# Ledger of designs, part 236: peptides against a protein of PDB entry 7BDX

Target 1, 212 residues: chain A of PDB entry 7BDX
Amino acid sequence: EMGAAACTLLWGVSSSEEVVKAILGGDKALKFFSITGQTMESFVKSLDGDVQELDSDESQFVFALAGIVTNVAAIACGREFLVNSSRVLLDTILQLLGDLKPGQCTKLKVLMLMSLYNVSINLKGLKYISESPGFIPLLWWLLSDPDAEVCLHVLRLVQSVVLEPEVFSKSASEFRSSLPLQRILAMSKSRNPRLQTAAQELLEDLRTLEHN

## One batch from the design tools (peptide; made by RFdiffusion4, then SolubleMPNN)

Design b2_p23_5_s2 (from b2_p23_5, 10 letters changed)
Fold by OpenDDE base, seed 2:
Structure b2_p23_5_s2 (fold): chain B 212 residues (1-212), chain C 212 residues (1-212), chain A 23 residues (1-23)
Amino acid sequence: as target 1 above (212 residues)
Amino acid sequence: as target 1 above (212 residues)
Amino acid sequence: GLEQLLNATEIQAERFEDSLQPP
């Protein structure tokens, strides 16, 4: 309970760029983010099937950790730190996203995906993430999730790849050969306006790329 | 480990006034400080005799909590919050200081005493603390600690009382009748310059008061 | 574009009289 409360407060204040800089400027950052990944991994491994106690202290603790990572990645120095000094955490996030089943730990998935998206704003981050083993299959695995919010953030991540020619060219063949087009088309007709828009924009971007 | 790490980071960033205000401005503050007191109490109750594992995660966690309270109390709005909305925490700190034996949990004692001192900068805080049951006996109990740092912060707290006529007048009789004068005199001869100075200044202040 | 920072908190600054840092 206390750990969750403390971490929640840290998450809250990490919404400040100055706080993120303070976190990173200390000699505790490396250890913190190392343990963060380990803790998130342990949590996911502890889950039995699709069951998640969203209101448990453990869940809140891990959610706060993921939120902190997202907030760190939301700023330039944070992205630089994560990509340069905490790649293991990125690897862990990618792995955990792969370990989770569709519908499992939806909130955590969203937070992790948001973290990755923020990292991907940096070209180096995008390159690192997109070159991770099984990245494209992972995207489609995640896109099969019934949750619209998960799918939304997957589409945003896909768009980050598609919008960067250098990165997209490296995976274009695999991307085209495995693209779940029907799924994305279905999303473009979603009642969720954010998902609908994201899917439509991605489809437009993909069409444009194929004409070039 | 993760809880301690997160709390340590929170402690570090709480050295910023802006962060303290952020902590207090959220709807999580009341819960956080409630659990803080409970956690500190549980820790102290778990101690077997004078044994303390200073490097344990539990210890670091509790130390960080005490540090956060100190940093919150270091600013005006933080003092106002603690005195107005978190008196239970103040009560807990006072109680824990009384529960600990001389030499026991020295680091924690210092942190808690620093918190109380910061609270005492506010007249309302000083009044509340000084009017707590057994406050004067508690001061002398703490002043019997062999640790110079503990004694230093006790003397600072005593000085806060003595320097405020309204507060001192309420306890003057008990204070004078129970004052461990020989102990304070011994401290005024300490090799620790900070302790020596604090004791000397207090003695001077007390002499001045008796002439008035 | 950047994701919005999560768990928004308002931060205010005050003067420190006796602040502590972790070891």
Scores: peptide ipSAE 0.015, ipTM 0.775, DockQ to the pose 0.085; fails the geometry check
Fold by OpenDDE base, seed 4:
Structure b2_p23_5_s2 (fold): chain B 212 residues (1-212), chain C 212 residues (1-212), chain A 23 residues (1-23)
Amino acid sequence: as target 1 above (212 residues)
Amino acid sequence: as target 1 above (212 residues)
Amino acid sequence: GLEQLLNATEIQAERFEDSLQPP
């Protein structure tokens, strides 16, 4: 489908800050990201519980959309746009991450997690996503994913929460009571150096918080 | 449709030279423009002789594709790409311009004409399109369009041919024998200043060629 | 067709992980 190809190209060029600004500078941006969320949602719902990631034009299309969101969120003005004007999209991403099963649609899941991480760079974005209903359980559920890259990005997102005292304090009780410590400890011994490092750093941050 | 929206955004950002370079720098560019031609062709064929321009997502999608081609052709490297690697697309555009009726799909027709004009900035491109079978009759047929903007861009393309002696000489006989002089003269009296000026300039160029 | 396009090497968008904490 031509749409998937075009969207993929848009994703590719959205790696540029200037392109992101151009995307957002148009009056069509709001509508685009609204449809983006709906499109991603329809895709995930169409999986009908199938655990496997689809290798199709439809999946590529959705991956491109997720990639665009990620790249937009990578830029300050893009984050501002998403956290101010596309909160429904963020809600959708959170919902979809919860709807996907472990091992399901790994690439999409990674992109969505990356987008949320990028959003979390903004305190406003971090506050918004972390205050979403079921956010903490979602994190731990995602951390149960067999995919190392998924887990890596979950850990990074968790760290974003932990490193912000104002945000962490609001959920500290729930966080501590539900922390999958053994899972994180296991990750700190991963053969994947990125995952290992992320887990180690998070553990260090958590230790620091407990002693203060 | 999300595809149309994404493609429209891609069109919008393709106004940047750097974005065009990014589009062309990928190994997907060839295939993208191949599919572009096929998509545009399928759209025009689907009109089933209906004279009216469609106001639909499909039309918007095709407009965006045509816009992308136009923006690519506006850049030197883009022209080089099109004239070297996407000649079939150029052939398709020429064919579609011939397939469309006067007053039919005006916006698309304008974009396609703009793309051909941009391509004509390169001598290689100008040579290629002008040597296409039925090119001169096509120009005159297009000039019969009731839309002033269509006619404007036809005149600009005609001027590109006329201003290149090597190109013009090859078709000078046919050109002179078929020139819709009265039509062009009428345009030189248009209330539309852009059309008026274009027609006047072309007439001046033609007069210069006749005296030399 | 599109399948061939999809299988072609994507210009991978550089994943900007902006690690820059706002000052």
Scores: peptide ipSAE 0.040, ipTM 0.761, DockQ to the pose 0.040; fails the geometry check
Fold by OpenDDE base, seed 3:
Structure b2_p23_5_s2 (fold): chain B 212 residues (1-212), chain C 212 residues (1-212), chain A 23 residues (1-23)
Amino acid sequence: as target 1 above (212 residues)
Amino acid sequence: as target 1 above (212 residues)
Amino acid sequence: GLEQLLNATEIQAERFEDSLQPP
């Protein structure tokens, strides 16, 4: 309980850029993020079945960790730190997103996807995650999730890839050949306005690329 | 390990006034400090013998908690919060300081004493802790510690009491009758310059009060 | 007379990037 409470507070205050700078400026940052990845991985591996107890201290703790990573990635220096000094954590996040089943650990998926989106704001970060083994299949795996919020953040991440020619060119063939167009089209007709908009924008971006 | 790491980071960033405000402004602060007291108490009660493993995750975690409390108390709004909304925590700190033996958990004692000193900067805080049952005997108990740093912070807290007539008047008789003058005099001759100075200043303050 | 054990840092508001407050 105490660990979850402390981590939740740290998550809350990490929304501040100055707090992120403080976290990263210390000699403890590397160790913290190393352990963070291990902790998240351990949690996911411990999950038996499809039911996550969202109210458990362990769940709250892991959510807070993911939230901290997200907030760190929301700051320029944080993104640089993650890409330069905590690549293992990024690899872990990608792996965990692949290890989880559709509908499983929705909130954790969202937080991790948000963190990856933030990382993708930096070209260096985008290049790193997009060049990760199995990245394209991972995107489509995640897009099969029944949760609209998961799908939304996948679409946002996909958009980051599509909008960067340097990145898109490297995986364009795989991307085009495996694109779940019908799924994205279905999302563009979703009752969820955020999901609908994200899908529509992505479809527009894809159409533009086909003509160029 | 992860809990200790997260709490240590929270401790580090809590040195910021803005972070303290953020911690206290949330709906989670009350619960956090309630659990903090319980956690510290549980740790102290679990201590078998006089040897503390300072490098243990549990020790580091508790030190960080005490550090957070200290940093919160270092800010005006934090002191107000502690005195108004977390009195149980203050009571716990006082109790734990009494439960520990001379030479036991030196670092924790120092952190807790620092927190109490910060609280004492506010007259309301000083009044609260000084009116706690057994406060005067507790001061002398703590002053018997062989550690110079513990003694230093006790002397500083004693000075806070002595410098406030409203507070000192209420316990003046008990204070004067139980004052370990020889111990304080010995400290005024310490090779530790900080301890020496603190003892000298306190002796001067006491002499001034005797003439007024 | 204030005692701070570690260095202080400031909190910034949410930016265009995904920043979350815990529920």
Scores: peptide ipSAE 0.023, ipTM 0.758, DockQ to the pose 0.091; fails the geometry check
Fold by OpenDDE base, seed 1:
Structure b2_p23_5_s2 (fold): chain B 212 residues (1-212), chain C 212 residues (1-212), chain A 23 residues (1-23)
Amino acid sequence: as target 1 above (212 residues)
Amino acid sequence: as target 1 above (212 residues)
Amino acid sequence: GLEQLLNATEIQAERFEDSLQPP
């Protein structure tokens, strides 16, 4: 309980750029984010048997950790730190997104996807993530989730790839050959306005790429 | 390990006034400081049997909690919060200071005493602490500790009482009758310059009170 | 670059804190 409470407070205050800089300016950051990856991995591995109540202290703790990573990645110095000094954490997040089943741990998936999106703002971060093994299949796997918020954040991450020619050119063939076009088209007609807009914009971007 | 790491980071960033305001501005503060008191109490109660390694994760966690309280109390809004909304925590700190043996958990004692000193900057805080049951005997009990840092912070807290006439007048008789004058005189000759100065200043303040 | 195209929208996770409160 106390750990979850402390981590939740840290998550809340990490919304400030000054706090992120303070976290990263100390000698504790490397250790913290190393253990963060291990902790999230441990949690996901423990899910396959016990329907752990999503409202458990452990769940809250892991959500807070993922939230902290997202807030760190929202700041330029935080993105630089993650890409340079915490690549293992990025690898872990990608792995965990693949290990979770459709509909499983929706909120955690959203937070992890948000963190990856933030990392993708940096070209170095986008390159690192996109060059990870099985990245494109992972995107389509995640897009099969029935949850609209999960799908929204997957689409936003896909859009980051599409909008960067240097990155897209390296995977264009695989991307085009495996594109779940029918699924994205269905999303463009969603009742969820955020999902609808994201899908429509992505479709427009893809059409532009086909003509250029 | 993860809890200790997260709490240590929170401790570090709480040195900022903006962070303290952010912590207290949310709906998580009351819960956090409530659990903080319980956690510290649990730790102290567990010490009577197992020589828990002072470098344990649990010890670090509790030190971080005490450090956070100290940092909160260093700010005006934090003092107000503690005195108005977390009196149980203040009561717990006073209790724990009494429960620990001389020489036991020196660093924790120092942090707790620092938090009380910060609270004492506010007249309402000083009144609350000084009116606690057995407060004056507790001061003298703590002053019997062989550690110079513990004694230093006890003397500083005593000085807060002495320098506030409204508070001192209420306990003047008990204070004078129980004053460990010989112990304070010995401290005024300490090789530790901070302890020496604190003891000398207190003795001067006490002499001034005897003449007024 | 991507930073300009994505309009530097910082996605803060703070918005989820309220949803993580136990009932």
Scores: peptide ipSAE 0.018, ipTM 0.770, DockQ to the pose 0.063

Design b2_p23_5_s3 (from b2_p23_5, 12 letters changed)
Fold by OpenDDE base, seed 2:
Structure b2_p23_5_s3 (fold): chain B 212 residues (1-212), chain C 212 residues (1-212), chain A 23 residues (1-23)
Amino acid sequence: as target 1 above (212 residues)
Amino acid sequence: as target 1 above (212 residues)
Amino acid sequence: SMEALLNATELQSERFQDSLTPP
């Protein structure tokens, strides 16, 4: 309980850029984010046998960790730090997103995807994650999730790739050959307006790329 | 490990007044400090049977918690919060200081004493803690500690009482009747300059009070 | 609670607010 509470507070205050800078300016940042990845991994691995109550202290703890990562990635120096010095954490996040089944730990997935999206604002970050082994299959795996929020953040991440020609060109063949077009089209007709809009915009961007 | 790391980061960033305000401005502050007290108490109670390694995650965790309390108490709004809304925590700190034996958990004692000293900057806080049952005996109990740092912070707290006439008058009789004068005199000759100075100043203040 | 966590403040950068940055 106390760990989750403390971590939740840390998450809350990490919404401040100055707090993120303070976290990273100390000699503890590397270790913290290393342990973060390990802890998240351990949690996800524990799910196979345990119906972890979503409201458990452990769940809250890991959720807060993912929130902290998201907030760190939300600012330039945080992105730089993660991409330069904590790639293992990014690798872990990508791995965990793949390890989780559709509908499993939806909220955690959302936070992890948000963190990756934030990282993708950095060109170096975008390059790094998009060149990760199995990245394109991972996106489609995640897009098969029944949860609209998961799908929304997947689409946003896909859009980050599509909107950067240098990055998109590297994966364009795989992307086009495996694109779940029918799924995205279905999302463009979603009753969820955010998902609908994101899917529509992506489809428009994709059409533009095919004509250029 | 992760809990201790997260809490340590929270402690570090709580050195900022703005972070303290952020902690207290949320709806989670009351619960956090409630759990803090409980966690500290549980830890101290666990010491009777366990030679807790001072470097254990548990020790680090509780140490960080005490640090956070200290940082919160270091600012006006934090003192106000603690004195108005988290008196149970203050009571717990006082109790734990009494429960610990001389030489036991020295560093934790120091942090707890620092937090109480910070609280004592607020007149309401000073009144509250000084009127706590057994406060004067507690001070002398703590002053028997072989550790100079513990004694230093005890003397500082005693000085806070002595320098506030309204507060001192309420406890003056008990104070004078139980004053470990020889111990304080010995400290005034300490090779530790901080302890020496604190003891000397206190003795001077006490002499002044007797002549007024 | 999970609800309390969901209410915890988080940041996410938006593309319209922050363009891709070089290393």
Scores: peptide ipSAE 0.031, ipTM 0.779, DockQ to the pose 0.040
Fold by OpenDDE base, seed 1:
Formats: sequence, structure tokens, C-alpha cells
Structure b2_p23_5_s3 (fold): chain B 212 residues (1-212), chain C 212 residues (1-212), chain A 23 residues (1-23)
Amino acid sequence: as target 1 above (212 residues)
Amino acid sequence: as target 1 above (212 residues)
Amino acid sequence: SMEALLNATELQSERFQDSLTPP
């Protein structure tokens, strides 16, 4: 309980740029984010069989950790730190997103996808995650999730790849050959306005790339 | 391990006034400080028998909690919050300082004494803690500690009482009758310069009060 | 150094960045 409470407070205050700088300015950041990855991995591994109550202390703790990573990645120095000094954490996040089943741990998936989206604002970060083994199949796997919010954040990450020619050109062939076009088209007709807009914009971006 | 790491980061960033305000501005502050008191109490109760390694994860976690309380109390709004909304935590700190033996958990004692000293900067806080049952005996009990740093922070807290006429007048009779004058005189000759100065200043303050 | 970290190359400075608070 106390760990979850402390981590939740840390998550809340990490929304400030000055707090992120303070976290990273200490000698404890490397250790913290290393243990973060291990803790998140341990949690996901424990989900195989026991319906972990989403409101458990452990779940709240892991959500807070994922929230902290997202908030750190929202700041330029935080993005640079993650890409330079915490690549194992990024690898872990990608792995966990692949290990979770469709409909499983929706909130955690959203938080992790948001962290990856923020990392993708940095060109180094975008290159790093997009060049990770199985990245494109992972995107489509995640897009099979029944949750609209998960799908929204997957589409946002896909858009980050599509909008960067240097990155997209490396994967253009695989991207086009595996594109779940019918799924994205269905999302462009979603009742969720955020999902609808994201899918529609992505379809427009993809059409533009086919003509260039 | 992860809990201790997160709490340690929270301790580090709580040295900022803006972070303290952010912590207190949320709906989670009350719960956090309530659990803090319970966690610290649980730790002290567990010390009876097992030589807890001072470098254990549990010890580091509790030290971080005590550090957070100290940093919160260093800010005016934090002092007001503790005195108005977390009195049970203050009561717990006073209790734990009484429960620990001389020479036991030196670092924790120092952190807790520093938090009380900060609380004593607020007149409401000073009144509250000084009017707590057994407060004067507690001061003298703590002053029996063999550690110079513990004694230093006790003397600083004693000085906070002595320097406030409104508070001192209420306890003047008990204070004078129980004053460990010989112990304070011995400290005024300490090889520790901070302890020596604190003891000497307190002796001067006490002499001034005897003539007024 | 922190200064080196602040000089990160951004793709789009105007892109929305996700910052979250606990529920």
C-alpha cells in the first residue's frame, strides 16, 4: 500500500518539467528506471492465470510506474535520457505490449503506448523503437485490441512512423504489405470521435504516401 | 526495492517548495501521510529483537518517508497542513521518538527531530507538540542518546520552546525542575562544534530567562 | 550532462506530448 501511495505521488508530481529534471539530475535515476522495467515485467508475468483485480495495490503501483515513464518521456531531456541510458526499459515496454493479450490490462497498455509515443517525438527514439525486432507486427497485434483507447494510441504511434520519411522508407515495403487497411477503415467509422479522427487522418497520410 | 527507490526519489524532489505544493494540492496527501505514520510505526515495532540491517530496503524506505515529512514541514503550507490535517502523524513521530532506545535508529531519530523542529517554526505547531503529554520528559530522554547528532537536534527543539515566551511560560516550572543542566553543560564542551555551539547558546538563553 | 540532455533533437516541437496525472 505505502509503495503504491508513494509511487502515485511521484507520478503526479512528475507531470512537471522541473520535477523530471530533478529526478534525472540525481544519481538514482538509472537504478530507478532499471527496477521499473523489472517490476513491470514481473507484474505482467504474474497475470498468467490469476485474475489480478485491476484495483489491486500491485496494479496501481505498476500504473504509477508507467505514468512516471510517460511523464519523463514528455520532456526533451527525459526522452534523451530514456533513449541513451534506459534502452532496456524501452525494450521491456515493447516486450510487455507483445505479451499482453487483446483486452488484457487496457490501462497499462495505454500508459505504455503513450510513453512510446512521447519517445517517438525524439528522432533517435523513433528510430530505436521502429527498428526493434517485430515492431510492425506488434503494431498490428495491438490494433486487434477490442478497446478503443488502446487502438487510438496505437494509431498515434503508427502516425509517428508514417510522418517521418527517414523512418518510414526503411519499413515501407513491410508496412504496405501487412497494413490492416480494413481494420483502420472500420475505426474511421467509430463512434469514438478521437479514434475516428485518428484513423481518418492516418488514412489520409497513407493515401498521400501512395501517390508520392 | 522498488518502493524504496520510488520513495527515495519522492524524498529528493520534495526538497522543492513547488513539489510540496503539488503533493498537497492533490487529493492523495491525506492518505499518504496517514499511511506514512502507520509504516513508520510498523518499522519501529519490528525492531524489537532483530538487528535490522540499517542498509535494508525497509530502513531506506522509512528514512525516505521521514525525509519527505521533514521537507514538507520546511514549507509554510506544509507546516500548516501537518498541524491541521495530519496531527496523528505528529503524535506518531513523538511516540516513536519515545519508543526507540538510546543509540537505536540514530538516522531515523535525527530525521524525525528535524521534522518536529520545522513544525515548531509554526506557532500552532510549536504549541501542539509542546502541549503533547510527556513532551518535556521526552526531550530529556532523547538528550540521553550517546549520538551527538541526535543530541544536537534535541537541543535545537528545546531552543524553539525556550525562545517562545507564550509556550515556555506554560511549562516553565516543569522545565526548570527537570532540566538536565549537567548534561547540557557537558555538551557545551563537546568536540562536535555544532553540538557545542547549540548547547552554549541554549545555556545563554536559559540564563537570560532566569534573570527575567 | 543535463545540458546535453536538453539539446535533444525533436521531430515536431508542436506535437502534442502526453503528460498524465493519476486518476
Scores: peptide ipSAE 0.031, ipTM 0.795, DockQ to the pose 0.072
Fold by OpenDDE base, seed 4:
Structure b2_p23_5_s3 (fold): chain B 212 residues (1-212), chain C 212 residues (1-212), chain A 23 residues (1-23)
Amino acid sequence: as target 1 above (212 residues)
Amino acid sequence: as target 1 above (212 residues)
Amino acid sequence: SMEALLNATELQSERFQDSLTPP
């Protein structure tokens, strides 16, 4: 309980760039993010296919950790830190996103996807994530989620890949061959405005790439 | 382990006034400080007279909590919050300081004393603390500690009481009758410069009060 | 609520707000 409360407060204050800088400027940052990945992994493994209890202290604790990662990744220096010093955490996030079933741990998925998206704003981060084994299948696995917010953040991550020619060119063949076009088209007709827009924009980006 | 790491980071960033404001501005603050007292109490009770393992995750966690309280109390709005909304925590800190033996949990004592000192900068806080049952005996109990840092912070807290006539007048009789003058005089001759100075200053303040 | 916390505490970057090159 105390851990969840403390971590939640840390998450809240991590919305500040200065707090992120303070976290990263300390000698405890590396340890924190090392254990973070392990803790998140342990949580996901503990689910063992069970439905997440959203209100559990454990859930809140892990959500706070994921939120902190997201907020760190939202800052340029934070992205640089994660890409240079916490690649194992990125690997863990990718792994966990693959381990979770559609509809499972929606909030955690969202936070992890947001963190990856933020990391993808860093070219090194984008390259690293996109070159992860099974990355493209993972994207489509995640896009099969029934949750609109999950799908939204998947689309945003996909867009990050598509918009970088150097990155996209490496996976273009696999991407084109496996693209769930019908799914994305369906999302472009969603009643969720954010999802609709994201899908439309991605489709436009893809069309531009195909005609060039 | 993760809790200790997270709380340690929160402690580190709580050195910022803006972070303290952010903590207090949230709806989680009350819960956090409520549980904090309970957690600290549980830790002290778990010692059961045993020597503190300074390097344990539990110790680090509790130290971080105490550090956060100290940092919150260092800020005017934080003091106001503690005095208005977390009196139980103040009671707990006083209790725990009484429960610990001389030489036991030195670092925790220091942090708790620092927090009380910071609270004592607020007149309401000073009044509240000083009116706690057994406060004066507690001060002398703590001043019997072999650790110079503990004694230093006890002296500083004593000085806060002495320097407020309204507060001191309420306990002046008990204070004068129980003052460990020889102990304080010994401290004024300490090789520890900070302790020496604090003892000297307190003695000067006391002399001023006796001659007025 | 947890949802309110997620929305209130999160900072999210937009791709075109930051440089893609390392600082």
Scores: peptide ipSAE 0.032, ipTM 0.782, DockQ to the pose 0.073; fails the geometry check
Fold by OpenDDE base, seed 5:
Structure b2_p23_5_s3 (fold): chain B 212 residues (1-212), chain C 212 residues (1-212), chain A 23 residues (1-23)
Amino acid sequence: as target 1 above (212 residues)
Amino acid sequence: as target 1 above (212 residues)
Amino acid sequence: SMEALLNATELQSERFQDSLTPP
């Protein structure tokens, strides 16, 4: 209980750039983010099937951890820190996204995807995550999620790859060969306007890449 | 482990006035400080005699909690919040200081005393804690601690009482009748310069009160 | 922190960063 409360407060104040800098400026940051990954992993591994207690203290605690990572990644120095000093955490996030089934832990998925998206704003970060083993299959796995918010954030991450020639060129063949085009097209017709827009924009970007 | 790390980070960033304001501006502050007191109490109650694992995660967690309270109390709005909305926490801190034996949990004592000192900067806070049942006996109990740092912070708190006529007048008779003068005099001869100075200053203040 | 900021390799894009607060 206390842990969840403390982590929630830390999450809240981490929305400030100055707080992120303060977190990273201390000698505790590395240890914190190391344990963060382990804690998130332990939580996910403890999930038996569909048993999702969304409002449990444990869930809130892990959500807060993911939120902190996202807020750190929202800041340039935070992205740099994660990419240079917390790669294991990034690997863990990618792994957990792969371990979770469609429809499972959607809120956590969204938070993790948001953190990865923020990391992808750093070119080094984008390169790192996109070159991770199984990254492209992971994207399509995640895009099979029935949750519109999950899919939205997957599309945003996909777009981050597509918009960077240095990154996209390395995996373009795999990308094109495995692209779930029908799924993306379906999303472009979604009633969810954010999902619809993201899918449409991605489709336009992909068309541009085919014509160039 | 994760809780200790999160709480330590929260403690670190809470040194900022803006962070304290952010903590208190959220809807989670009341719950957090409520649980804080309970957690500290549980920790102290779990201590069997002299079993002090100073570097345990549990200890670090509770130290961080006490540190957060201290940092909150260092800010005017934080003091106001504690005095108006977290009196149970203040009561708990006073209780725990009484429950701990001389030489027991000195680091925690120091942190708690620092928080109370900060609260004492607020006149409402000073009035509240000084009017708590057994406050004066508690001061002398704490002053019997063999730890110089504990004693230093007790003296600082005593001085906070002595320097406020509205507060001191209410308990002057009890204060004078129970004053451990010999102990304070011994501290004024301490090799610890901070303790020596604090004791000397207090003695001077007390002399002034006797001559006025 | 400042050194980390100076060393950061940021993408030049109009993409918006995600910053979150607890619900």
Scores: peptide ipSAE 0.033, ipTM 0.800, DockQ to the pose 0.072; fails the geometry check

